# Peptides against a protein of PDB entry 4Z5W, part 32

Target 1, 305 residues: chain A of PDB entry 4Z5W
Amino acid sequence: IPDVFLELNKLWYFSAQSNLFNGEMPRSLSNSRSISLLSLRNNTLSGQIYLNCSAMTNLTSLDLASNSFSGSIPSNLPNCLRLKTINFAKIKFIAQIPESFKNFQSLTSLSFSNSSIQNISSALEILQHCQNLKTLVLTLNFQKEELPSVPSLQFKNLKVLIIASCQLRGTVPQWLSNSPSLQLLDLSWNQLSGTIPPWLGSLNSLFYLDLSNNTFIGEIPHSLTSLQSLVSKENAVEEPSPDFPFFKKKNTNAGGLQYNQPSSFPPMIDLSYNSLNGSIWPEFGDLRQLHVLNLKNNNLSGNIP

## One batch from the design tools (peptide; aimed at target 1 P245)

Design b2_p16_7_s2 (made by RFdiffusion4, then SolubleMPNN; from b2_p16_7 with S5P S12A)
Fold by OpenDDE base, seed 2:
Structure b2_p16_7_s2 (fold): chain B 305 residues (1-305), chain A 16 residues (1-16)
Amino acid sequence: as target 1 above (305 residues)
Amino acid sequence: SLPPPGFITTDAPPPP
């Protein structure tokens, strides 16, 4: 990418996704005063990620995902006072979330999917201070760590939480009950155990629940039949979507189906590939908005209602 | 057997 962004003093949007750009990010781009939306996703860019936040006063969205960047996560990003959306997926950091992210009050959407992030406890302890955080994606990190169950963890404004395919141990954490606006939860492809907690059915905005491919036991909580978002067409408030798409992948190497916003996911309960027992509740018939109920590969018995 | 259910990521598909 040429170092010409000083001349582009009116450039507010730059998208150069899915090209063959190599080398470092241009210094003039890292100092752009005009840029609001920057996407360089799916290139071969390298070097350390550096942004001059004191210059980049208009930066609102940053997508650097699927590049060959190296080094540390930029600890100065919280100084980008308008920065809302960050996609750092598939960048091999081998790092913890910087402590400076406690101060990241502009942050609304964060992805570190498949970025070799370590220490989930520290990550969640830091990110809970991001008062405006609505979307958090941490898929393919924290390999074999324990999902913290610390009741003091609080994500008040969280709407989308995706921590899939981490081989995480532990249980469904009680601190998620402190996120009453949660719409989408994906904890699939972990080693989570225990029972599915009944308080999940109190998350009235929850329309997408994926707990598949874990080690959950016991009965399906009857409270899941009362998920209000699945009973009635509540107007899913079209929240400002993250500026990055989501991908539903069948495995780590498969191409994913693209979803441009969380609301594009079909209303779903997926509890498949667990060790759940008991009956299927007939009251699942009350979930008139439910598109997918997947209970496959469990120990369920009785009649199908 | 149906393949195991998929999970959500934000990493781009591999380039074509």
Scores: peptide ipSAE 0.495, ipTM 0.856, DockQ to the pose 0.878
OpenDDE base, seeds 1, 3, 4, 5: peptide ipSAE 0.493, 0.491, 0.459, 0.490; ipTM 0.858, 0.855, 0.837, 0.848

Design b2_p16_7_s3 (made by RFdiffusion4, then SolubleMPNN; from b2_p16_7 with S5P I8L S12A)
Fold by OpenDDE base, seed 5:
Structure b2_p16_7_s3 (fold): chain B 305 residues (1-305), chain A 16 residues (1-16)
Amino acid sequence: as target 1 above (305 residues)
Amino acid sequence: SLPPPGFLTTDAPPPP
């Protein structure tokens, strides 16, 4: 990429995704006063990620996903006072979340999917201080760690939490009950155990629940038949979605089905591939907005209602 | 048909 961005003093949006760009980010780009949206996703860019936050005063969205960047996660990103959305998926950091992210008050959407992030306890302890954090995606990290159940963790404004395919141990953490605005939860493809907690049915905005491919036991909580978002069409306030797409992958190596907006996710309960027992509650018939109920490959018995 | 089991990510597939 040429070092000409000083001359482009009116450039607001720069998208150069899905090309063959190599080398480092130009210094003029890292010092741009005009750029609000920067996407360099899916290239071969290398070197250390550096942004001059004192210069980049208009930066609101950063997508650097699927590049060959090296070194540390940039600890100065919280100094980019307007930066809301970060996609760092598929950048091999081999690192913990920086402690400086405790001060990241502008942050609304963060993805580190498949970025070799370590220490889930430290990551959640840091990110809980991001009061405006609504979307958190940590899929394909923290391999074989334990999902912390510390009741003091608080994500009050969290709407989307995805921590899938981490081989995480533990239980569904009680601290998620402190997230009353949660709309989407994906904890699938882990080694989570115990019972599915009844308090999940109290999350009135929860329209997408994926607990599939875990080791859950016991009955399906009857409270899931009363999920308010699945009983009635709440006008999901179309809050601005993150500036990055989601992908539903069938496995670690598959191409994903692309979802551009969280509102495009089908209303779903997926409890498949567990060790759940008991009956299917007839009151699942009250969930008039439910598009997908997946209970396959469990130990369920009785009549299908 | 129910969608196949899978998980959500922002790890984009490689370009075709």
Scores: peptide ipSAE 0.469, ipTM 0.848, DockQ to the pose 0.589
OpenDDE base, seeds 1, 2, 3, 4: peptide ipSAE 0.445, 0.466, 0.460, 0.431; ipTM 0.851, 0.854, 0.843, 0.841

Design b2_p16_8 (made by RFdiffusion4)
Pose (drawn by RFdiffusion4):
Structure b2_p16_8 (pose): chain A 291 residues (1-233, 242-249, 256-305), chain P 16 residues (1-16)
Amino acid sequence: IPDVFLELNKLWYFSAQSNLFNGEMPRSLSNSRSISLLSLRNNTLSGQIYLNCSAMTNLTSLDLASNSFSGSIPSNLPNCLRLKTINFAKIKFIAQIPESFKNFQSLTSLSFSNSSIQNISSALEILQHCQNLKTLVLTLNFQKEELPSVPSLQFKNLKVLIIASCQLRGTVPQWLSNSPSLQLLDLSWNQLSGTIPPWLGSLNSLFYLDLSNNTFIGEIPHSLTSLQSLVSKPDFPFFKKGLQYNQPSSFPPMIDLSYNSLNGSIWPEFGDLRQLHVLNLKNNNLSGNIP
Amino acid sequence: SFSFPLVPSHASNTLF
């Protein structure tokens, strides 16, 4: 990509995604005062990611995903004070999230999916301090690590939480109850154990719950039949493993408890869930009748 | 005046 961005001082939108571009991002792009939306995803771009946050005061959305970049996660990123969305998926950082991210108060959406992020314990202790974070994708990282149960963790305004296919040990942590506005929860494809916490049924905005492919035991909590959003009625898309979904509400309401060791019966009170589109209880130890 | 649509976004945020 040419280094001509000093000359293009009115450019607020630049999208070069899904091309064959290689090499580093030109430094002038890293210094662009006018750039607001930048999407370079799905190229062969490489090198240490450098962004001058004193210079890029209009930067609001950054998508460098699925590229050949290496090095660390830039620690100066919280200083890009208008940056609201970062899609860093499929960049092999082989690194931890910098502590400075606790100060990233403009951040509302973050994806490190399949990015070789280590130490979920430190990553979550840091990111809980980003007060405006509404969506977090940590899928395909933290391989075989433990999902922290430390009760001090609070993600207050969190709407979307996805940490799948990390083979995570541990249980569904109670501190997730500190995210009362949670809409979409995906903990699937992990090594999670224990029972399914009844408090999940207390999440009034939750419409999509994927607990599939874990080692969960015990009963289906009765509270799931009283889930409010299941009983009664911005750009950074998601893929499902790939089928594209543009926003969290693009996912039909679902309960997927499949591929676990769950026992007991199916509660008749599930009939109360009139807004439920998908119920997947396959590959469990469930017994009794079908209500 | 001339107006042009913006390039739609592609996804990289994988769910299972």

Design b2_p16_8_s1 (made by RFdiffusion4, then SolubleMPNN; from b2_p16_8, 8 letters changed)
Fold by OpenDDE base, seed 2:
Structure b2_p16_8_s1 (fold): chain B 305 residues (1-305), chain A 16 residues (1-16)
Amino acid sequence: as target 1 above (305 residues)
Amino acid sequence: SLFFPLKPSLGSNEMT
């Protein structure tokens, strides 16, 4: 990418995703005063990520995902006072989340999916201070760590939480009950154990629940049959979605389906591939908005309602 | 089908 962005003093949006760009990010781009949205996703860009937040006063969205960047996570990003969306998916950092992210009040959406992030306890402890954080994606990190269950953790405005394929140990954390606006929860493909907690059914906005491929035991909580978002068409006010798409793979070998917004996900309860027992509650029939109920590969018994 | 976790922002190269 040429170093010409000083001349582009009116450039508001720059998207150069899915090209063959290599080398480092141009220094003039890292100092752009005009740019609001920057996407360089899916290139071969390399070097250290550096942004001059003092210059980049209009930066609201940053997508650098699927590049060959190296080094540390930029600790100065909280100084980008308008920066809302960060997509660092598939950048191999081999790092912890910087302590400075406690001050990241502009942050609304963060993805580190498959970014070799370490120390989930520190990550969650830091990110709970992001008062505007609505979307958090931490899939394919924290390999074999323990999901912290510290009840003091609080994500008040969290709407989307995805921490899948981490081989995480522990239980469904009680601190998620402090997130009453939660719409999407994916904790699939971990080593989570214990029972599915009944308080999940109190999350009135929860329309997508994936707890599949864990080691959960006991009965399905009856409270899941009372998930308000699945009983009635809540006019889920389309809050501003993150500027990055979500991908769901149906199969290991299939391309992921792209979803541009969390609202585009089919309403789903997936509890498959656990050790759940007992009956399927007939009251699942009350979930008139539910598109997918996946209970396969459990120890369930009785009648299918 | 084994539903894989939502992977946000998989580059287009993972869709192919």
Scores: peptide ipSAE 0.034, ipTM 0.685, DockQ to the pose 0.066
OpenDDE base, seeds 1, 3, 4, 5: peptide ipSAE 0.027, 0.030, 0.028, 0.025; ipTM 0.665, 0.689, 0.690, 0.682

Design b2_p16_8_s2 (made by RFdiffusion4, then SolubleMPNN; from b2_p16_8, 8 letters changed)
Fold by OpenDDE base, seed 2:
Structure b2_p16_8_s2 (fold): chain B 305 residues (1-305), chain A 16 residues (1-16)
Amino acid sequence: as target 1 above (305 residues)
Amino acid sequence: SIFLPLKPSLGSNEMF
């Protein structure tokens, strides 16, 4: 990418995603005063990520995902006072979340999916201080770590949490009960154990639950039959979605289905590939908004309602 | 109608 962005003093939006761009991000781009949205996703860009937050006073969205960037996570990003969305998916950092992210009050949406992030405990302890954080994607990190169950963790405004394919140990963490606005939870493809907690059914906005491919035991909580978002059409105020798309794979070897908004996910309960027992509750019939109920590969018995 | 046997899913913001 040419180093000409100093001349582009009115540039508000720059998207150069899914090209063949290589080399470093231009220094003039890292100093752009005008740019609000920057997407360089899916290129071969390399070097250290650097943004001059004191210059980039209009930056609201940053998508650098699926590039060959190296080095540290930029610890100065919290100084970008308008920066709301960050997509760093598939950038191989081999790092922890910077401690400076405790001060990241502008942050609303963060992805580190498949970014070789380490120390989930530290990551969650840091990110809980982001009072405006609504979307958190941490899939394919923290390999074989323990999902912290510390009840004091608070993500009050969290709407989307995706921590899939981490081989995480532990249980469904009780601190998620402190997230009453949670709409989408994906903890699939881990080594989570214990029972599915009944308090999940108290998450009135929860329309998408994926707990598949874990080691959960016991009965399906009856409280899942009373998920308000699945009983009635909530007029979910379309809050501004992340500027990055979501992807759902139906199979590890298949292409992902793209969803531009969390609301575009089909209403779903997926508890498949666990060790759940007991009956299927007839009251799942009350979930009139439910599109997908997947209970495959469990130890369930009795009648199908 | 709620029983759709989907294959195992995986959520992300990027294609794997």
Scores: peptide ipSAE 0.046, ipTM 0.750, DockQ to the pose 0.136
OpenDDE base, seeds 1, 3, 4, 5: peptide ipSAE 0.044, 0.027, 0.034, 0.029; ipTM 0.680, 0.663, 0.718, 0.699; seed 4 fails the geometry check

Design b2_p16_8_s3 (made by RFdiffusion4, then SolubleMPNN; from b2_p16_8, 10 letters changed)
Fold by OpenDDE base, seed 3:
Structure b2_p16_8_s3 (fold): chain B 305 residues (1-305), chain A 16 residues (1-16)
Amino acid sequence: as target 1 above (305 residues)
Amino acid sequence: DVFFPLEPLLGSNETT
């Protein structure tokens, strides 16, 4: 990418995703006063990520995912006072989340999917201070760590939480009950154990639940049959979506399905590939908005309602 | 057809 962004003093949106760009990010781009949205996703860019936040006063969205950047997570990003969305997926940092992210009040959407992030306890302790955080994606990190269950953790405005494929141990954490606006929860492909907590059915906005491929035991909580978002067609308020897409793979060899917003996900309960027992509740028939109920590969018994 | 289990949401991770 040429170092000519100083002359582009009216450039508000720069998208150069899915190209063959290599080398470092141009210094003039890292100092652009005009750019609001920057996407360089899916290139071969390298070096350290550096942004001059004192110059980049209009920066609202940053997508650097699927690049060959190295080093630590830029600790100065909270100084970008308008920065709302960050996509750092598939950047191998081998790092912890910086303590400076406690001050990241502009942050609404964050992805570190497959970014070699370490220390989930520290990550959640830091990110709980981001009062405007609505979307958090931490899939493919924290390998074999324990999902913290500390009741003091609070994500009051959290709507989307995805922490899949981490081999995390522990239980479904009680602190999630402090997130009454939660719409999407994916904790699939971990080593989570214990029972599925009944308080999950009190999350009235929860329309997508994936707890599949864990070691959960006991009965399916009856309270899941009363999930309000799945009983009634509440007006899906088009809430502010992150500027980055979501991906779901159906098969390892198939391209992932792209979803541009969380509201485009089919309403789903996936509890498959656990050790759940007892009956399927007939009251799942009350979930008139439910598109997918996946209970396969459990120890369930009785009649199919 | 062995329905492969749906893989987890990868968030913003491109599968290419």
Scores: peptide ipSAE 0.032, ipTM 0.686, DockQ to the pose 0.132
OpenDDE base, seeds 1, 2, 4, 5: peptide ipSAE 0.028, 0.029, 0.029, 0.032; ipTM 0.669, 0.676, 0.680, 0.691; seed 4 fails the geometry check

Design b2_p16_8_s4 (made by RFdiffusion4, then SolubleMPNN; from b2_p16_8, 8 letters changed)
Fold by OpenDDE base, seed 3:
Structure b2_p16_8_s4 (fold): chain B 305 residues (1-305), chain A 16 residues (1-16)
Amino acid sequence: as target 1 above (305 residues)
Amino acid sequence: SVFFPLKPLLGSNELT
């Protein structure tokens, strides 16, 4: 990418995603006063990520995902006072989240999916201070760590939590009960154990629950039949979605489904591939908005209602 | 069918 962004003093949006750009990010781009949205995802950009946050006063969204960047996570990003959305997925950092992210009050959406992030305890302890954090994606990190269950953790405004495929141990964390606005929870493909907690059914906005491919035991909580978002059409206020799309693969060989907004996900309860027992509650029939109920590969018994 | 976890779309090549 040429170092010509100083002359582009009116540039608000720069999207150069899914190209063949290599080398470092241009210094003029890292100092752009005008840019609000920067997307360089899916290139071969390299070097250290550096942004001059004192210059980049208009920066609201940053997508650098799927690049060959190296080194540390930029600890100065909280100084980008308008920066809301960060996609750092598939950047191999081999790092912990910087302590400076405790001060990241502008942050609303963060992805470190498959970014070699370490220390989930520190990550969650830091990120809980991001009071405006609504979307958190931490999939494919924290290899064999324990998911913290510390009740003091608080993500008050969290709407989307995705921490899948981490081989995480532990239980469904009680601190998630402090996230009453949670709409989407994916903790699939971990080593989570214990029972599914009944308080999950109190999350009135929860329309997408994926706890599949864990080691959960006991009965399905009857409270899941009372998930208000699945009983009635909530007028989903069009809340600002992350500037990055989501995808779900149906199988290893199928093209993934792209979802541009969390609200575009089909309402789902996936508890498949666990060790759950007992019956399927007839009251799942009350979940009139539910599109997918996946209970396969459990120890369930009785009649199908 | 193996359900894959949700993640941000990183490009067309990740759908493959």
Scores: peptide ipSAE 0.039, ipTM 0.700, DockQ to the pose 0.086
OpenDDE base, seeds 1, 2, 4, 5: peptide ipSAE 0.028, 0.037, 0.034, 0.031; ipTM 0.700, 0.714, 0.694, 0.702; seed 1 fails the geometry check

## One batch from the design tools (peptide; aimed at target 1 D186 G256)

Design b2_p17_1 (made by RFdiffusion4)
Pose (drawn by RFdiffusion4):
Structure b2_p17_1 (pose): chain A 291 residues (1-233, 242-249, 256-305), chain P 17 residues (1-17)
Amino acid sequence: IPDVFLELNKLWYFSAQSNLFNGEMPRSLSNSRSISLLSLRNNTLSGQIYLNCSAMTNLTSLDLASNSFSGSIPSNLPNCLRLKTINFAKIKFIAQIPESFKNFQSLTSLSFSNSSIQNISSALEILQHCQNLKTLVLTLNFQKEELPSVPSLQFKNLKVLIIASCQLRGTVPQWLSNSPSLQLLDLSWNQLSGTIPPWLGSLNSLFYLDLSNNTFIGEIPHSLTSLQSLVSKPDFPFFKKGLQYNQPSSFPPMIDLSYNSLNGSIWPEFGDLRQLHVLNLKNNNLSGNIP
Amino acid sequence: VSEQLLEKAEEETNLLY
């Protein structure tokens, strides 16, 4: 990509995604005072990611995903004070999230999917301090690590939480109850154990719950039949393993408890869930009748 | 080149399972 971005001082939107571009991002792009939306994803771009945050005061959305970059996660990123969305998926950082990210207060959406992020314990202790974080994708990282149960963790405004296919040990942590506005929860494809916490039924905005492919035991909590959003009625898309979904509400309401060791019966009170589109209880130890 | 561009257009990010 040519180094001509000093000359293009009115450029607020640049999208070069899904091309064959290689090499580093030109430094002038890293210094652009006018750039707001930048999408370079799905290229062969490489090198240490450098962004001058004193210079790029209009940067609001950054998508460098699926590229050949290496090095660390830039620690100066919280200083790009208008940056609201970062899609860093499929960049092989082989690194931890910098501590400075606890100061990233403009951040509302973050994806490190399949990015070789280590130490989920430190990553979550840091990111809980980003007060405006509404969506978090940590899928395909933290391989075989333990999902922290440390009760001090609070993600208050969190709407969407996805940490799948990490083979995570541990249970569904109670501190998730500190995310009362949670809409979409995906913990699937992990090694999670224990029982399914009844407090999940207390999440009034939750419409999509994927607990599939875990080692969960015990009963289906009765509170799931009283889930409010299941009983009664921005750009950074998601892919389901790939089928594209543009926003969290593009996902039809779902309960997927499949591929676990769950026992007991199916509650008749599930009939109260009139807004439920998908109920997947396959590959469990469930017994009794079908209500 | 057309096949390589098509491979790039088929890349997936922000994955759910």

Design b2_p17_1_s2 (made by RFdiffusion4, then SolubleMPNN; from b2_p17_1, 9 letters changed)
Fold by OpenDDE base, seed 3:
Structure b2_p17_1_s2 (fold): chain B 305 residues (1-305), chain A 17 residues (1-17)
Amino acid sequence: as target 1 above (305 residues)
Amino acid sequence: TEELLLEAQNKETNLIF
């Protein structure tokens, strides 16, 4: 990418995703006063990520995902006072989340999907201080760590939490009950154990629940039949979605379906591939908005209602 | 072919399983 962004003093949007750009990010780009949205996703960019947040006063969205960047997570990003959305998916940091992210009050959406992030306890302890954080994607990190259950963790404004395919140990954490605006929860492909907690059914905005491919035991909580978002067409307040797309992987060999908004996901309860027992509740019939109920590969018994 | 490869690489950024 040429170093010509000084002359582009009115450039608000720069999208150069899905190209063959190599080398480092241009220094003039890292100092741009005009850029609000920067997307360089899916290139071969390398070196250290550096942004001059004192210069980049208009930066609101940053997508650097699927690049060959190395080194540390930029600890100065919280100084970008308007930065809301960060996509760092598929950047191999081999790092912990910086302590400076406690001060990241502008942050609304963060992805570190498949970014070799370590220490989930530290990550959640830091990110809970991001009061405006609504979307958090941490899939394919924290391999075989324990999901912290500390009740003091608080994500009050969290709407989307995805921590899939981490082989995480532990239970469904009680601190998620402090997230009443939660719409999408994916904890699939972990080693989570215990029972599915009844308080999940009190999350009235929860329309997508994936707990599949875990080691959950006991009965399906009857309270899941009372999820208000699945009973009625609540006008899901079209809150501003993150500027980064989501990808649902249907099969290991199929390219994922792209979803630009969490609201574009089919309403779903997936509890498949667990050790759940008891009956299927007839009251799942009250979930008129439910598109997918997946209970396969459990120890369920009785009649299908 | 290259666009399809670029699209395939894009499809894996924010995985929901």
Scores: peptide ipSAE 0.198, ipTM 0.698, DockQ to the pose 0.604
OpenDDE base, seeds 1, 2, 4, 5: peptide ipSAE 0.095, 0.071, 0.078, 0.159; ipTM 0.659, 0.685, 0.654, 0.695; seed 2 fails the geometry check

Design b2_p17_1_s3 (made by RFdiffusion4, then SolubleMPNN; from b2_p17_1, 10 letters changed)
Fold by OpenDDE base, seed 4:
Structure b2_p17_1_s3 (fold): chain B 305 residues (1-305), chain A 17 residues (1-17)
Amino acid sequence: as target 1 above (305 residues)
Amino acid sequence: TEELLEERKNKETNLIT
């Protein structure tokens, strides 16, 4: 990428995603006063990520995902006072979340999916201080760590939490009950155990629940048949979605379907590939907004209602 | 399609499994 962004003093949006760009990010780009939206996703960019937050006063969205960047997570990002969305997926940091992220009050959406992030306890302890955090994606990190169950963890404004494919141990964490605005929860492909907690059915905005491919036991909580978002057409609050796409794998070998908004996900309960027992509750028939109910590969018995 | 080329590299970004 050429070092010409000093001359582009009116450039507000720069999207250069899905190209073959190599080398480092140009210094003039890291100092751009005009850029609000920056996407360099899916290139071969390298070097250390550095942004001059004192210069980049208009930066609101940063997508650097799927590049060959190296080094540490930039600890100065909280100084970018308007920065809301960060996509660092597939950047191999081999790092912990910086302590400076406690001060990241502008942050609304963060992805570190498949970024070799370590220490989930520290990550959640830091990120709970981000009062405006709505979307958190931590998939393919923290391999074989324990998911913290500390009740003091508080994500008041959290709407989307994805921590899939981490081989995490532990139980469904009770601190999620402190997130009443939660719309999407994916904890699939872990080693989570215990029972599915009944308080999940009190999350009135929860329309997408994936607990598949875990070691859950006991009955399906009857409270899941009363999930308000799945019973009634709540006004889908067109909340500002993150400026980064999500990808759903249909099959291990197939392309992921791209979803530009979390609201575009089909309303779903996936409890497949567990050790759940008991019956399917007839009251699942009350979930008139439900598109996908996946209960396969469990120990369920009785009649299908 | 260009979308399929984007999909191949992005398949594991922000995975909902």
Scores: peptide ipSAE 0.225, ipTM 0.778, DockQ to the pose 0.508
OpenDDE base, seeds 1, 2, 3, 5: peptide ipSAE 0.158, 0.049, 0.148, 0.215; ipTM 0.735, 0.719, 0.738, 0.758

Design b2_p17_1_s4 (made by RFdiffusion4, then SolubleMPNN; from b2_p17_1, 10 letters changed)
Fold by OpenDDE base, seed 5:
Structure b2_p17_1_s4 (fold): chain B 305 residues (1-305), chain A 17 residues (1-17)
Amino acid sequence: as target 1 above (305 residues)
Amino acid sequence: LEELLEERKNAETNLIT
């Protein structure tokens, strides 16, 4: 990428994703006063990620995902006072989240999916201080760690939480009950155990629940038949979506289906591939907005209602 | 082809499994 961004003093949006760019980010780009949205996703860029936050006063969205960047997560990003969205997926940091992210009040959406992030306890303890955090994607990190269930953890504005495919141990964490605005929860492909907690049915905005491919036992909590978002078509307030797409992998060999907004996901309860027992509650018939009910590969019995 | 290149590289960026 040429070092010409000083001359481009009116450049607001720079979209250069899915190219063959190599080398480092040019210094003039890291000092751009005009750029609000920067996407360099899916290139072969290398070196250390450095942004001059004192210069980049208009930066609101940063997508550097799927590049060959090395070194540490840039600890100065909280100084980018307007920065809301960060996509650092598939950047192999081999690091913990910086302590400076406790001060990241502008942050609304963060992805570190498949970025070799370590220490989930520290990550959640840091990120709970981001009071405006609505979307958090941590899939394919924290391999074989324990999901902390510390009741003091608080994500008050959290709407989307995805921590799939981490081989995480533990239970469904009680601190999620402190997130009443939660719309999408994916904890699939872990080693989570215990029972599915009844308080999940009190999350009135929860329209997408994936707990599949875990080691859950006991009955399906009857409270899931009372999920308000699945009973009634409430006018979901069109909230500003993250500036990064989501991907649902239906098959290991197929590309992921792209979803540009969390609201574009079909309303779903997936409890498949667990050790759940008991009957299917007939009150699942009240979930008139439900598109997908997946209960396969459990120990369920009785009649199908 | 561009969509396929994006799909292959992006399929694990914000993966809902």
Scores: peptide ipSAE 0.269, ipTM 0.791, DockQ to the pose 0.506
OpenDDE base, seeds 1, 2, 3, 4: peptide ipSAE 0.112, 0.216, 0.066, 0.182; ipTM 0.675, 0.760, 0.642, 0.759

